Peptides against a protein of PDB entry 6JX3. Designs and how they scored, part 55

Target 1, 85 residues: chain A of PDB entry 6JX3
Amino acid sequence: AEFRLRPEISVAQTDYGMVLLDGRSGEYWQLNDTAALIVQRLLDGHSPADVAQFLTSEYEVERTDAERDIAALVTSLKENGMALP

## One batch from the design tools (peptide; made by RFdiffusion4, then SolubleMPNN)

Design b2_p22_5_s3 (from b2_p22_5, 6 letters changed)
Fold by OpenDDE base, seed 2:
Order: sequence, then structure tokens, then C-alpha cells
Structure b2_p22_5_s3 (fold): chain B 85 residues (1-85), chain A 22 residues (1-22)
Amino acid sequence: as target 1 above (85 residues)
Amino acid sequence: MAKKPYVRPSITRITEPLDIEF
């Protein structure tokens, strides 16, 4: 399934990192560098598997840990109303 | 090239208004 942000979500690249704004609730969410990287790649059309491969190639992380972290992030983004189901 | 240190992804809800442009 394609990863997409909800229509009401705005994205900003700030000095503090990537920030998401829910235009309906007014809630702000800050992503750390790793989360921002994952989201950017997913939005560009890369699969979670692609992202995991990227992470393991660039960072000191095992494949299983990368996959878990990606899945957890996606779940959080969906649960907090930032990403479409 | 050496791989970079890994930091787990995180999201944090900010309760204070941010002075940024979207």
C-alpha cells in the first residue's frame, strides 16, 4: 500500500527538523532526522523494504531493527492522524 | 566508508505554537 499523508497535514522543513501540522486539530509534530528520512523516502514512493535496505546500508543498524522501527513509525503516524490508513 | 551511528526514529508532539511557515 502507498504511504500518504492525510490531506490536512502540512509539512515544513525547519531549523528544528521536519515538522508536521494537522490543520484541523492544530497539533504540531516534530520528527527527528531518522523519522524525517524515512517519511521522505516513503513519500517518494520507496517501499518499507527499500527504506530498510537504505538504512542498513548507511547506518549501524540491523535489518530487523530497521524494519521494526519503520513499521512502528508508520503506525504512529497513522494512529496520530498524520498518515492515511 | 564507515556507516553512521543509528538513532531510532521518533515523533514528538509540540504543545507550544511554532513560528514557522508551512
Scores: peptide ipSAE 0.661, ipTM 0.896, DockQ to the pose 0.941
Fold by OpenDDE base, seed 1:
Structure b2_p22_5_s3 (fold): chain B 85 residues (1-85), chain A 22 residues (1-22)
Amino acid sequence: as target 1 above (85 residues)
Amino acid sequence: MAKKPYVRPSITRITEPLDIEF
């Protein structure tokens, strides 16, 4: 399934990293650099497997750890109302 | 090129008002 942000979510790039605003709740969420990178690639249409391959090629991380971290991030984004199911 | 240090992804809720443009 395609990764998408909910329509009420606005995105800003700041000196502190990527920030998401939920226009309905008024809540702000900050992503660290790794989370922002993952989200950007998913929004560009890369699969979680593609992102894991990218992370292991660029960073000191094993494939299993990359896959776990991507899955956990996606779950968090959905549970906190930022990403569509 | 050498691989970069890896930091686990994280999200943090910000509770104070932010004055940023979206």
Scores: peptide ipSAE 0.663, ipTM 0.896, DockQ to the pose 0.936
Fold by OpenDDE base, seed 3:
Structure b2_p22_5_s3 (fold): chain B 85 residues (1-85), chain A 22 residues (1-22)
Amino acid sequence: as target 1 above (85 residues)
Amino acid sequence: MAKKPYVRPSITRITEPLDIEF
């Protein structure tokens, strides 16, 4: 399934990293560098498996840990109303 | 060449007013 942000979510790049704004609630969410990287690749059309492969090739992380972290992030984004289910 | 240190992904809610252009 395609990863997509909800229509009310705006994205900004700041000196402190990627920030998401929920236009309905007014809530701001800051992503750290790894989270921003994952979200950007997913929005570009890469699968979670593609992102996991990218992470393991570039960073000191095992495949299983990368997959877990990607899944947990996606779940958090959905549960906090930023990504579509 | 060498793999970079890995930091787990995180999201943090910002509660203070921000002056950010969206």
Scores: peptide ipSAE 0.660, ipTM 0.896, DockQ to the pose 0.930
Fold by OpenDDE base, seed 4:
Structure b2_p22_5_s3 (fold): chain B 85 residues (1-85), chain A 22 residues (1-22)
Amino acid sequence: as target 1 above (85 residues)
Amino acid sequence: MAKKPYVRPSITRITEPLDIEF
């Protein structure tokens, strides 16, 4: 399924990196550079497999590790109310 | 070109005031 942020989530690009704000709760989260890149590509319509391929092409990471990290991040974003299930 | 060093993705909840424009 398509990766999407919840409607109440706002995105900001800052000197600290990508930040996500929940407009209802007021909670906000900072993503490190890798997380931001993953989220950006997922939001652009790339599949997790596409993102894994990108990561292994650009960074010193094995495919299995990239896939694991993407899945874990997506799970965290969903569990913390930032991404739609 | 050599591949870049990899850092695992992370998210961190911000608990202190931060001057951010959304």
Scores: peptide ipSAE 0.662, ipTM 0.896, DockQ to the pose 0.968

Design b2_p22_5_s4 (from b2_p22_5, 6 letters changed)
Fold by OpenDDE base, seed 5:
Structure b2_p22_5_s4 (fold): chain B 85 residues (1-85), chain A 22 residues (1-22)
Amino acid sequence: as target 1 above (85 residues)
Amino acid sequence: MAKRPYVRPSITRITEPLDITF
């Protein structure tokens, strides 16, 4: 299924990096550069497999590690109420 | 091309006020 943020989530690009704001709870979440890159590509319509291929082509990471890291991030974003199930 | 160092993705809840605009 398509990766989507919940409607109450706003995105900001700051000097700290990408920040997500939950407009209902007021909670802020900061993403590091890798997390921001993954989220941006997923929001642009790339699949997790596309993102894994991108990471392994550009960064010193093995495919298995990239896949696990993407899956863990997506799970975290869903569990913390930022991404739709 | 040379590959970049890899850092695992992370998210961190910010508890202090931030001065940012959405």
Scores: peptide ipSAE 0.647, ipTM 0.893, DockQ to the pose 0.940
Fold by OpenDDE base, seed 3:
Structure b2_p22_5_s4 (fold): chain B 85 residues (1-85), chain A 22 residues (1-22)
Amino acid sequence: as target 1 above (85 residues)
Amino acid sequence: MAKRPYVRPSITRITEPLDITF
């Protein structure tokens, strides 16, 4: 399934990293560099498997850990109302 | 070249006023 942000979510790039704003609730969240990288690649159409391969090729992380971290991030984004289910 | 150190992904809700243009 395609990863998508909810329509009420806006994306901003700041000096401190990527920020997501919920235009309805007014809540906003900062992503660290790794989270921003994952979200950007998912939004570009890469699968979680593609992102995991990218992470393991560029960073000191095992495939299983990368997959777990991607899945956990996606779950958090959905549960906090930023990504569509 | 050598792989970079890995930092786990995280999201943090911002509760203080922050002047950002979206």
Scores: peptide ipSAE 0.647, ipTM 0.892, DockQ to the pose 0.962
Fold by OpenDDE base, seed 2:
Structure b2_p22_5_s4 (fold): chain B 85 residues (1-85), chain A 22 residues (1-22)
Amino acid sequence: as target 1 above (85 residues)
Amino acid sequence: MAKRPYVRPSITRITEPLDITF
């Protein structure tokens, strides 16, 4: 399934990092650098597997850990109303 | 070349106003 943000979510690239704002609730969230990287690649159409491969090639992380972290992030984004189910 | 240190992804709800424009 394609990863997409909800239509009410705005994205800002700030000095604080990537920030997501829910225009309806007013809630907003800061992503750390790794989370921002993952989200950017997913939004660009890369699969979670692609992202995991990217992470393991560039960073000191094992494939299984990368996959878990990506899945957990996606789940969090969905649960907190930022990403579409 | 050496791989970079890995930091787990995180999201943090901001509860204080940030001076940013979307």
Scores: peptide ipSAE 0.644, ipTM 0.891, DockQ to the pose 0.953
Fold by OpenDDE base, seed 4:
Structure b2_p22_5_s4 (fold): chain B 85 residues (1-85), chain A 22 residues (1-22)
Amino acid sequence: as target 1 above (85 residues)
Amino acid sequence: MAKRPYVRPSITRITEPLDITF
């Protein structure tokens, strides 16, 4: 399924990195550079497999580890109310 | 060209006010 942020989530690019704000609860979260890259590519329509390929091409990470990390991030974003299920 | 060092993705809940615009 398509990766999407919940409607109440706003995105900001800051000197501290990507920040996500929940407009209803007021909670906000900072993504590190890797998380931001993953989210950006997913939002652009790339599949998790596409993102894993990108990571292994650009960074010192094995495919299995990249896939695990992407899945864990997506799960976290969903569980913390930032991404749609 | 050499690959970049990899840092695992992380998200951190912000608990102090930030001066940012959405």
Scores: peptide ipSAE 0.646, ipTM 0.891, DockQ to the pose 0.968

Design b2_p22_6_s1 (from b2_p22_6, 8 letters changed)
Fold by OpenDDE base, seed 2:
Structure b2_p22_6_s1 (fold): chain B 85 residues (1-85), chain A 22 residues (1-22)
Amino acid sequence: as target 1 above (85 residues)
Amino acid sequence: KPYVRPSITRLTDPELKAKAEA
C-alpha cells in the first residue's frame, strides 16, 4: 500500500528541516535530512525499494542498511501517529 | 556522500516549537 500521512498531520519546511505537526495533539516532530528525503520520496509514490536504491546510489550506505533504516522510519512514523497504517 | 541514518525527534522545547511553526 502507498505511504500516506494522517490527515491531521501538517508538513512544514523550517530552518531545522522538515517538521511534522499533529493538528489535533499539538505534537511536533523534527525529521533530519535523511528522514525528510525518505518521506518526500515515499509521498511522491516511490516504493521503499525505490528509496533504498536511491539512497545507495547517492550515499555511502549498503542496500540492506538502507532498507532497514527505511523500514524503521516508516514504523516510527506509523507508531507515533504521523503516517497511516 | 556520507550517510546519516534517518531520525525523528519530538520537539518539546517551546522555543523550538515556536521557531518550527514560524
Scores: peptide ipSAE 0.629, ipTM 0.893, DockQ to the pose 0.728; fails the geometry check
Fold by OpenDDE base, seed 5:
Structure b2_p22_6_s1 (fold): chain B 85 residues (1-85), chain A 22 residues (1-22)
Amino acid sequence: as target 1 above (85 residues)
Amino acid sequence: KPYVRPSITRLTDPELKAKAEA
């Protein structure tokens, strides 16, 4: 299924990196560069598999590690109320 | 390029939140 942020979530670019803002709860979450890259590509319509391939091509990371890290990030974003299930 | 594992951090500092919201 398509990766989507919850309707109340806004994206902000700051000097410290990407931040996700919850317009209802007032919670703010900072993403490091890797997390921001993953989220950006998922929002652009790339699949987790696409993102894993991209990471292994651009960074010193094994495919299995990239896949696991993407899955863990997506789970965290859903569990912390930023992404739709 | 060197790989850094993805991470998210909840911001609780009012100053950081203000900077992010601006």
Scores: peptide ipSAE 0.630, ipTM 0.894, DockQ to the pose 0.800
Fold by OpenDDE base, seed 1:
Structure b2_p22_6_s1 (fold): chain B 85 residues (1-85), chain A 22 residues (1-22)
Amino acid sequence: as target 1 above (85 residues)
Amino acid sequence: KPYVRPSITRLTDPELKAKAEA
């Protein structure tokens, strides 16, 4: 399924990296570099499998670990109200 | 290159929010 941010979420690029702002609650969330990379690729239309393949090609990470981390991040983004279910 | 696990952090510090918003 397509990965999308909720409409009230704004993306900002800062000196600290990617920050997500919830325009309704006023909450701010900071993403580290890896999380930002994953989110950017998902928003570009890549599947989680595509992203896992990309991570294993660019970083010292096993496929299983990459898949787990992507899934956990997506879950967190949904549970914390940043991504659509 | 070295892998760092993805993380998200809720910003509750007002100064951090100010920096992120600027």
Scores: peptide ipSAE 0.629, ipTM 0.893, DockQ to the pose 0.706
Fold by OpenDDE base, seed 4:
Parts: C-alpha cells; sequence; structure tokens
Structure b2_p22_6_s1 (fold): chain B 85 residues (1-85), chain A 22 residues (1-22)
C-alpha cells in the first residue's frame, strides 16, 4: 500500500530538521535525519524494501535492522495520526 | 556512514514550535 500523510499534516523544513504539523490538533513532531530520509523516500513512492536497500547501501546498518526500523517508524507515524492507515 | 536509528519527537516547547513555524 502507498505511504501517505494525513491531509491535515503539513511538512516543514527547519534548522532542527523535518517537522510534521497537525493542523487540527496543533501538534508538532520533529523527525531526525534518518526518519526524514525514510519518510521522503516513502512519499516519493519507494517501498519499505527499497528504503531498506538504500539505507544498507549508504549507512552502517544491517538489512534486518533497517527493515525493523522502517517498519517501526511507519507504525509510529500511523499510530500518532501522521500517516494514513 | 554511521547509522542513527530513525526517531520522532513531539515538540512541546513554545520556542521550538515557533522555530518550526518559521
Amino acid sequence: as target 1 above (85 residues)
Amino acid sequence: KPYVRPSITRLTDPELKAKAEA
């Protein structure tokens, strides 16, 4: 399934990194660089598997760890109301 | 490159929110 942000979520680039703003609740969520990279690639249409491959190619991380971290991030974004189910 | 696990943090500090809106 396609990864998408909820319509009320806005993306902002700040000196502290990527920030997601919920226009309804007013909540702000800051993403670290790795999370921002993952979100950007997912929004561009890459699959979690694609992103995992990218991470293992660019960073000192094993495939299994990358896949786990991506899955956990996606789950967190959905559970916290930032990404569509 | 060194790997840092992805993380998200809910911002509650007014100053940080102000910076995020800029």
Scores: peptide ipSAE 0.628, ipTM 0.893, DockQ to the pose 0.752

Design b2_p22_6_s4 (from b2_p22_6, 9 letters changed)
Fold by OpenDDE base, seed 2:
Structure b2_p22_6_s4 (fold): chain B 85 residues (1-85), chain A 22 residues (1-22)
Amino acid sequence: as target 1 above (85 residues)
Amino acid sequence: KPYVRPSLRRLTDPELIAQARA
């Protein structure tokens, strides 16, 4: 299952980080650097497993924690209408 | 390097929203 943003979602880069804009609801969501990195890699075609491996290699985080955080973020993006199910 | 958990925050600050729209 490929990670993909909904068509109405636009990505903007701000001084405070990545922001996702919902053109229909009018909602704006700010991603911190880690979330932005995860989203960018997923959009580039990397699997959650790939992203987890990347995080553990670059940051001081355990594999299980990385996997949990990625899964939670993906779920949140879907539940808040930013990513396709 | 230090790890910061990923975060999603809904923006409610008019100034930040304006910047995002620009």
Scores: peptide ipSAE 0.640, ipTM 0.894, DockQ to the pose 0.824
Fold by OpenDDE base, seed 4:
Structure b2_p22_6_s4 (fold): chain B 85 residues (1-85), chain A 22 residues (1-22)
Amino acid sequence: as target 1 above (85 residues)
Amino acid sequence: KPYVRPSLRRLTDPELIAQARA
């Protein structure tokens, strides 16, 4: 399924990195550079598998670890109300 | 490049929140 942010979520760029704002709860969530990269690629239409391949090509990470980390991030984004199920 | 695991952190620092709102 396509990765999408919930409609109440907006994206902001700060000196400290990407921040997601929940317009309903007022909560702000900061992503580190790796998380921001993953989210950006997913929003651009890349699959988690695509992102894993990208990470292994750019960073010192094994495929299995990349896949695990992407899955965990996506789960967190959904569970914390930032991404659609 | 060195790999850093992705992280998601709820912001509670007023200064960081203010910057995100700007």
Scores: peptide ipSAE 0.642, ipTM 0.894, DockQ to the pose 0.800
Fold by OpenDDE base, seed 1:
Structure b2_p22_6_s4 (fold): chain B 85 residues (1-85), chain A 22 residues (1-22)
Amino acid sequence: as target 1 above (85 residues)
Amino acid sequence: KPYVRPSLRRLTDPELIAQARA
């Protein structure tokens, strides 16, 4: 399934990294560089498997750890109202 | 290169919120 942000979510780039604003709740969320990279690739149409492959090729991380971290991030984005189900 | 686990944190610091709005 396609990864998408909810329509009320705005993206901003700051000196501290990517920030997401929920226009309905007024909440702001900060992503670190790894989370921002994952989100950007997912929004570009890459699958979680694609992103895991990318992470293992660029970073010192095992495939299973990359997959776990991607899944956990996606879950958090959905549960906190930033990504569509 | 070194791997840092992804993190997602709600911002409550007024200064950081102001920077996000700019």
Scores: peptide ipSAE 0.642, ipTM 0.894, DockQ to the pose 0.773
Fold by OpenDDE base, seed 5:
Structure b2_p22_6_s4 (fold): chain B 85 residues (1-85), chain A 22 residues (1-22)
Amino acid sequence: as target 1 above (85 residues)
Amino acid sequence: KPYVRPSLRRLTDPELIAQARA
């Protein structure tokens, strides 16, 4: 299953980072740089495994930690109504 | 580069909200 945002979600770039806007609820969610990078790569078609590999190659993070953080972010995005199941 | 864990936070700052809407 490919990672996708729900149709009512819009992406905005701000001076303070990426923001996801829910057009139905009116809620706004701010992503830090790491979260934004993960979301961008997932939306571009990279797998969670691809993203984990990318993170470990670019940042001082272990593979296990990267995988856990990606999974937790994806879960949060789904639970808060931003990403499709 | 230093690693910062990903975070997702509900935005309530009116200035940031206004910027996101623009």
Scores: peptide ipSAE 0.643, ipTM 0.894, DockQ to the pose 0.844

Design b2_p22_7_s1 (from b2_p22_7, 12 letters changed)
Fold by OpenDDE base, seed 5:
Structure b2_p22_7_s1 (fold): chain B 85 residues (1-85), chain A 22 residues (1-22)
Amino acid sequence: as target 1 above (85 residues)
Amino acid sequence: ALAESGGSNSPYNPRIRRLGRV
């Protein structure tokens, strides 16, 4: 299934990085550059596998590590109420 | 990120952190 943010989440670009804001709870989270890249590509419709392939071409990272990091990030975003399950 | 496009030169290190409540 496609990766999507929850309706109450808004995205802001700041001097310190990408920020996700929950308009209901008021909670907000910062993504660093690598995490923001992952989220942006997922939101653009790329699969986790697509993103892992991309990361291995752009960074000095192994495919397995990229896959684990993407999965962990997605899980975190879902558990912290930013992404739809 | 997007090295061939001349974007960020940050190392690979995906992280999120809670900033607080507005």
Scores: peptide ipSAE 0.586, ipTM 0.870, DockQ to the pose 0.265
Fold by OpenDDE base, seed 1:
Structure b2_p22_7_s1 (fold): chain B 85 residues (1-85), chain A 22 residues (1-22)
Amino acid sequence: as target 1 above (85 residues)
Amino acid sequence: ALAESGGSNSPYNPRIRRLGRV
């Protein structure tokens, strides 16, 4: 399924990395460089499989590990109210 | 991240962190 942020979420780029702000609750979260790269590619329409392939090409990481990390990150973003189900 | 795209040369380590409430 297509990955999308919830309408109330705003994105900011800071010296501390990519930040997601919930405009309703006021909660905000930091993504480090690797997590931000994953989220940005998903938001651009790349599938998790596309992103996993990209990560294995750019980093010393195995495909299965990349897939698990992408799934875990997506789950975290959904459970913490940043991404749509 | 990709140096050629202006990103850092950080190693692979995806993480998120709750910063708090505004």
Scores: peptide ipSAE 0.590, ipTM 0.868, DockQ to the pose 0.277
Fold by OpenDDE base, seed 2:
Structure b2_p22_7_s1 (fold): chain B 85 residues (1-85), chain A 22 residues (1-22)
Amino acid sequence: as target 1 above (85 residues)
Amino acid sequence: ALAESGGSNSPYNPRIRRLGRV
């Protein structure tokens, strides 16, 4: 399924990293560089499998670990109201 | 790593952090 942010979510770049702001609740979250990279690629239309492949090429991380981390990040973003189900 | 907005020299460590509410 397509990964998308909820329409009320705004994205900003800061010195601390990518920030996601919920314009309705006011909650905001920071993504560090690796998480931001994952989210950006997902938003660009890459599948989690594509992103995992990319991560294993850019970092010394196992494919299985990359896939689990992507899934965990996506779950967090959905559960915290930033990404659409 | 190479992102759409530029490069990063950070290690692999995907994390999110709740900053609070405005």
Scores: peptide ipSAE 0.583, ipTM 0.867, DockQ to the pose 0.281
Fold by OpenDDE base, seed 3:
Structure b2_p22_7_s1 (fold): chain B 85 residues (1-85), chain A 22 residues (1-22)
Amino acid sequence: as target 1 above (85 residues)
Amino acid sequence: ALAESGGSNSPYNPRIRRLGRV
């Protein structure tokens, strides 16, 4: 399924990283560089498998670890109301 | 790694952090 942010979520780039803001509640979250890279590629239409392959080419991380981390990040974004289920 | 038009030399460590409410 396509990864998408909820309609009320806005994205901002700051000197301290990517920020996701809930326009209704005012809650906001910061993504560090690696998390922002993952989210940006997912939003750009890359599959989690594509992103995992990319991460293993750029970092010293095993494929299965990258896949688990991507899944965990996606789950977190959904559970915290930033991404659509 | 490179993202969008920018670059990063950060180690692999994906994390999110709740900052609070505006």
Scores: peptide ipSAE 0.581, ipTM 0.866, DockQ to the pose 0.281

Design b2_p22_7_s2 (from b2_p22_7, 11 letters changed)
Fold by OpenDDE base, seed 3:
Structure b2_p22_7_s2 (fold): chain B 85 residues (1-85), chain A 22 residues (1-22)
Amino acid sequence: as target 1 above (85 residues)
Amino acid sequence: ALATSGGTNSPYAPRISRLGTL
């Protein structure tokens, strides 16, 4: 399934990185640089497999680690109410 | 700059952090 943010979530770019804001509750979350990169590529329509390949080709990262990191991030975004299941 | 991937025990893994409520 396509990665999508929940309708109430907005993205803000700040001097301290990407922030996701829940427009209903007011809850907001900061993404570190790696998380922001992953989310940006997913929102641009790249698959998790695309993102894993990107990470391993651009940086000294093992494929297995990249895959786990992406999956864990997506899970976290869903569990914390930012991404649609 | 980009933090390197390395799984959940890596201090450089992708992270989200709750900042609070506006």
Scores: peptide ipSAE 0.505, ipTM 0.814, DockQ to the pose 0.392
Fold by OpenDDE base, seed 2:
Structure b2_p22_7_s2 (fold): chain B 85 residues (1-85), chain A 22 residues (1-22)
Amino acid sequence: as target 1 above (85 residues)
Amino acid sequence: ALATSGGTNSPYAPRISRLGTL
């Protein structure tokens, strides 16, 4: 339920935007503005449903689409070793 | 794997991209 980054992941704010660095493997990933916004809100304790509601107010996106996009992002972050399962 | 959303050219669509390995 709780979204958390793996302990070896560091967050940096850069000219690329939000960057996640794996301190063990050295692999790092760029998040665009929307992905960064989603991650920040999830880390603050908001649920995916909360974030979806927020996104629908900021962008011309349907609730169902927002929820799918959040789920896809979370899945990717988990599968690429950035977020805890 | 790259995180994608509907609309590849949308300013809204959340994206992640691998930059490399330090």
Scores: peptide ipSAE 0.519, ipTM 0.832, DockQ to the pose 0.477
Fold by OpenDDE base, seed 5:
Structure b2_p22_7_s2 (fold): chain B 85 residues (1-85), chain A 22 residues (1-22)
Amino acid sequence: as target 1 above (85 residues)
Amino acid sequence: ALATSGGTNSPYAPRISRLGTL
């Protein structure tokens, strides 16, 4: 399934990292570097499997752990109203 | 590798943090 942000969500780049802002509620969230990387690649059209492969190439992380971490992040983004279900 | 995994403060582990409301 395609990963998409909700239409009311805006992306900002700050000195402290990537920030997602809900234009309706005003609530905003900071992503650390790895979370930002995952989101950016998903938005660019890469699959979670593509991203997991990329993470294992760039970081000292096992494939299974990368897959779990991506899934957990996506779940958090959906549950906190940033990504479409 | 750019970073290592493991630990709650690992630079690898993806994290989101609620900052507040404008």
Scores: peptide ipSAE 0.560, ipTM 0.862, DockQ to the pose 0.320
Fold by OpenDDE base, seed 4:
Structure b2_p22_7_s2 (fold): chain B 85 residues (1-85), chain A 22 residues (1-22)
Amino acid sequence: as target 1 above (85 residues)
Amino acid sequence: ALATSGGTNSPYAPRISRLGTL
């Protein structure tokens, strides 16, 4: 339920956007602005539903689309070793 | 608010990109 980064993941804010670095493998990933926003809010304790509501207020996106996009991002972050399952 | 449209190919769409390995 709670979104958390894996303990080996560190977050960096760069001129190119948010970057997540795996301290064990050395792999690092860049998040675009929307992905970074989602991750930041989830890490702050907002639920995916909260974030979806927020996205609909910030972007021209339907609630259902926002929910699916958040779920897809979370899945991607888990599959690529950045977020805890 | 950031006025970008929704959709899979929209600037809105959340994306991650693998940059490499340090």
Scores: peptide ipSAE 0.560, ipTM 0.860, DockQ to the pose 0.319

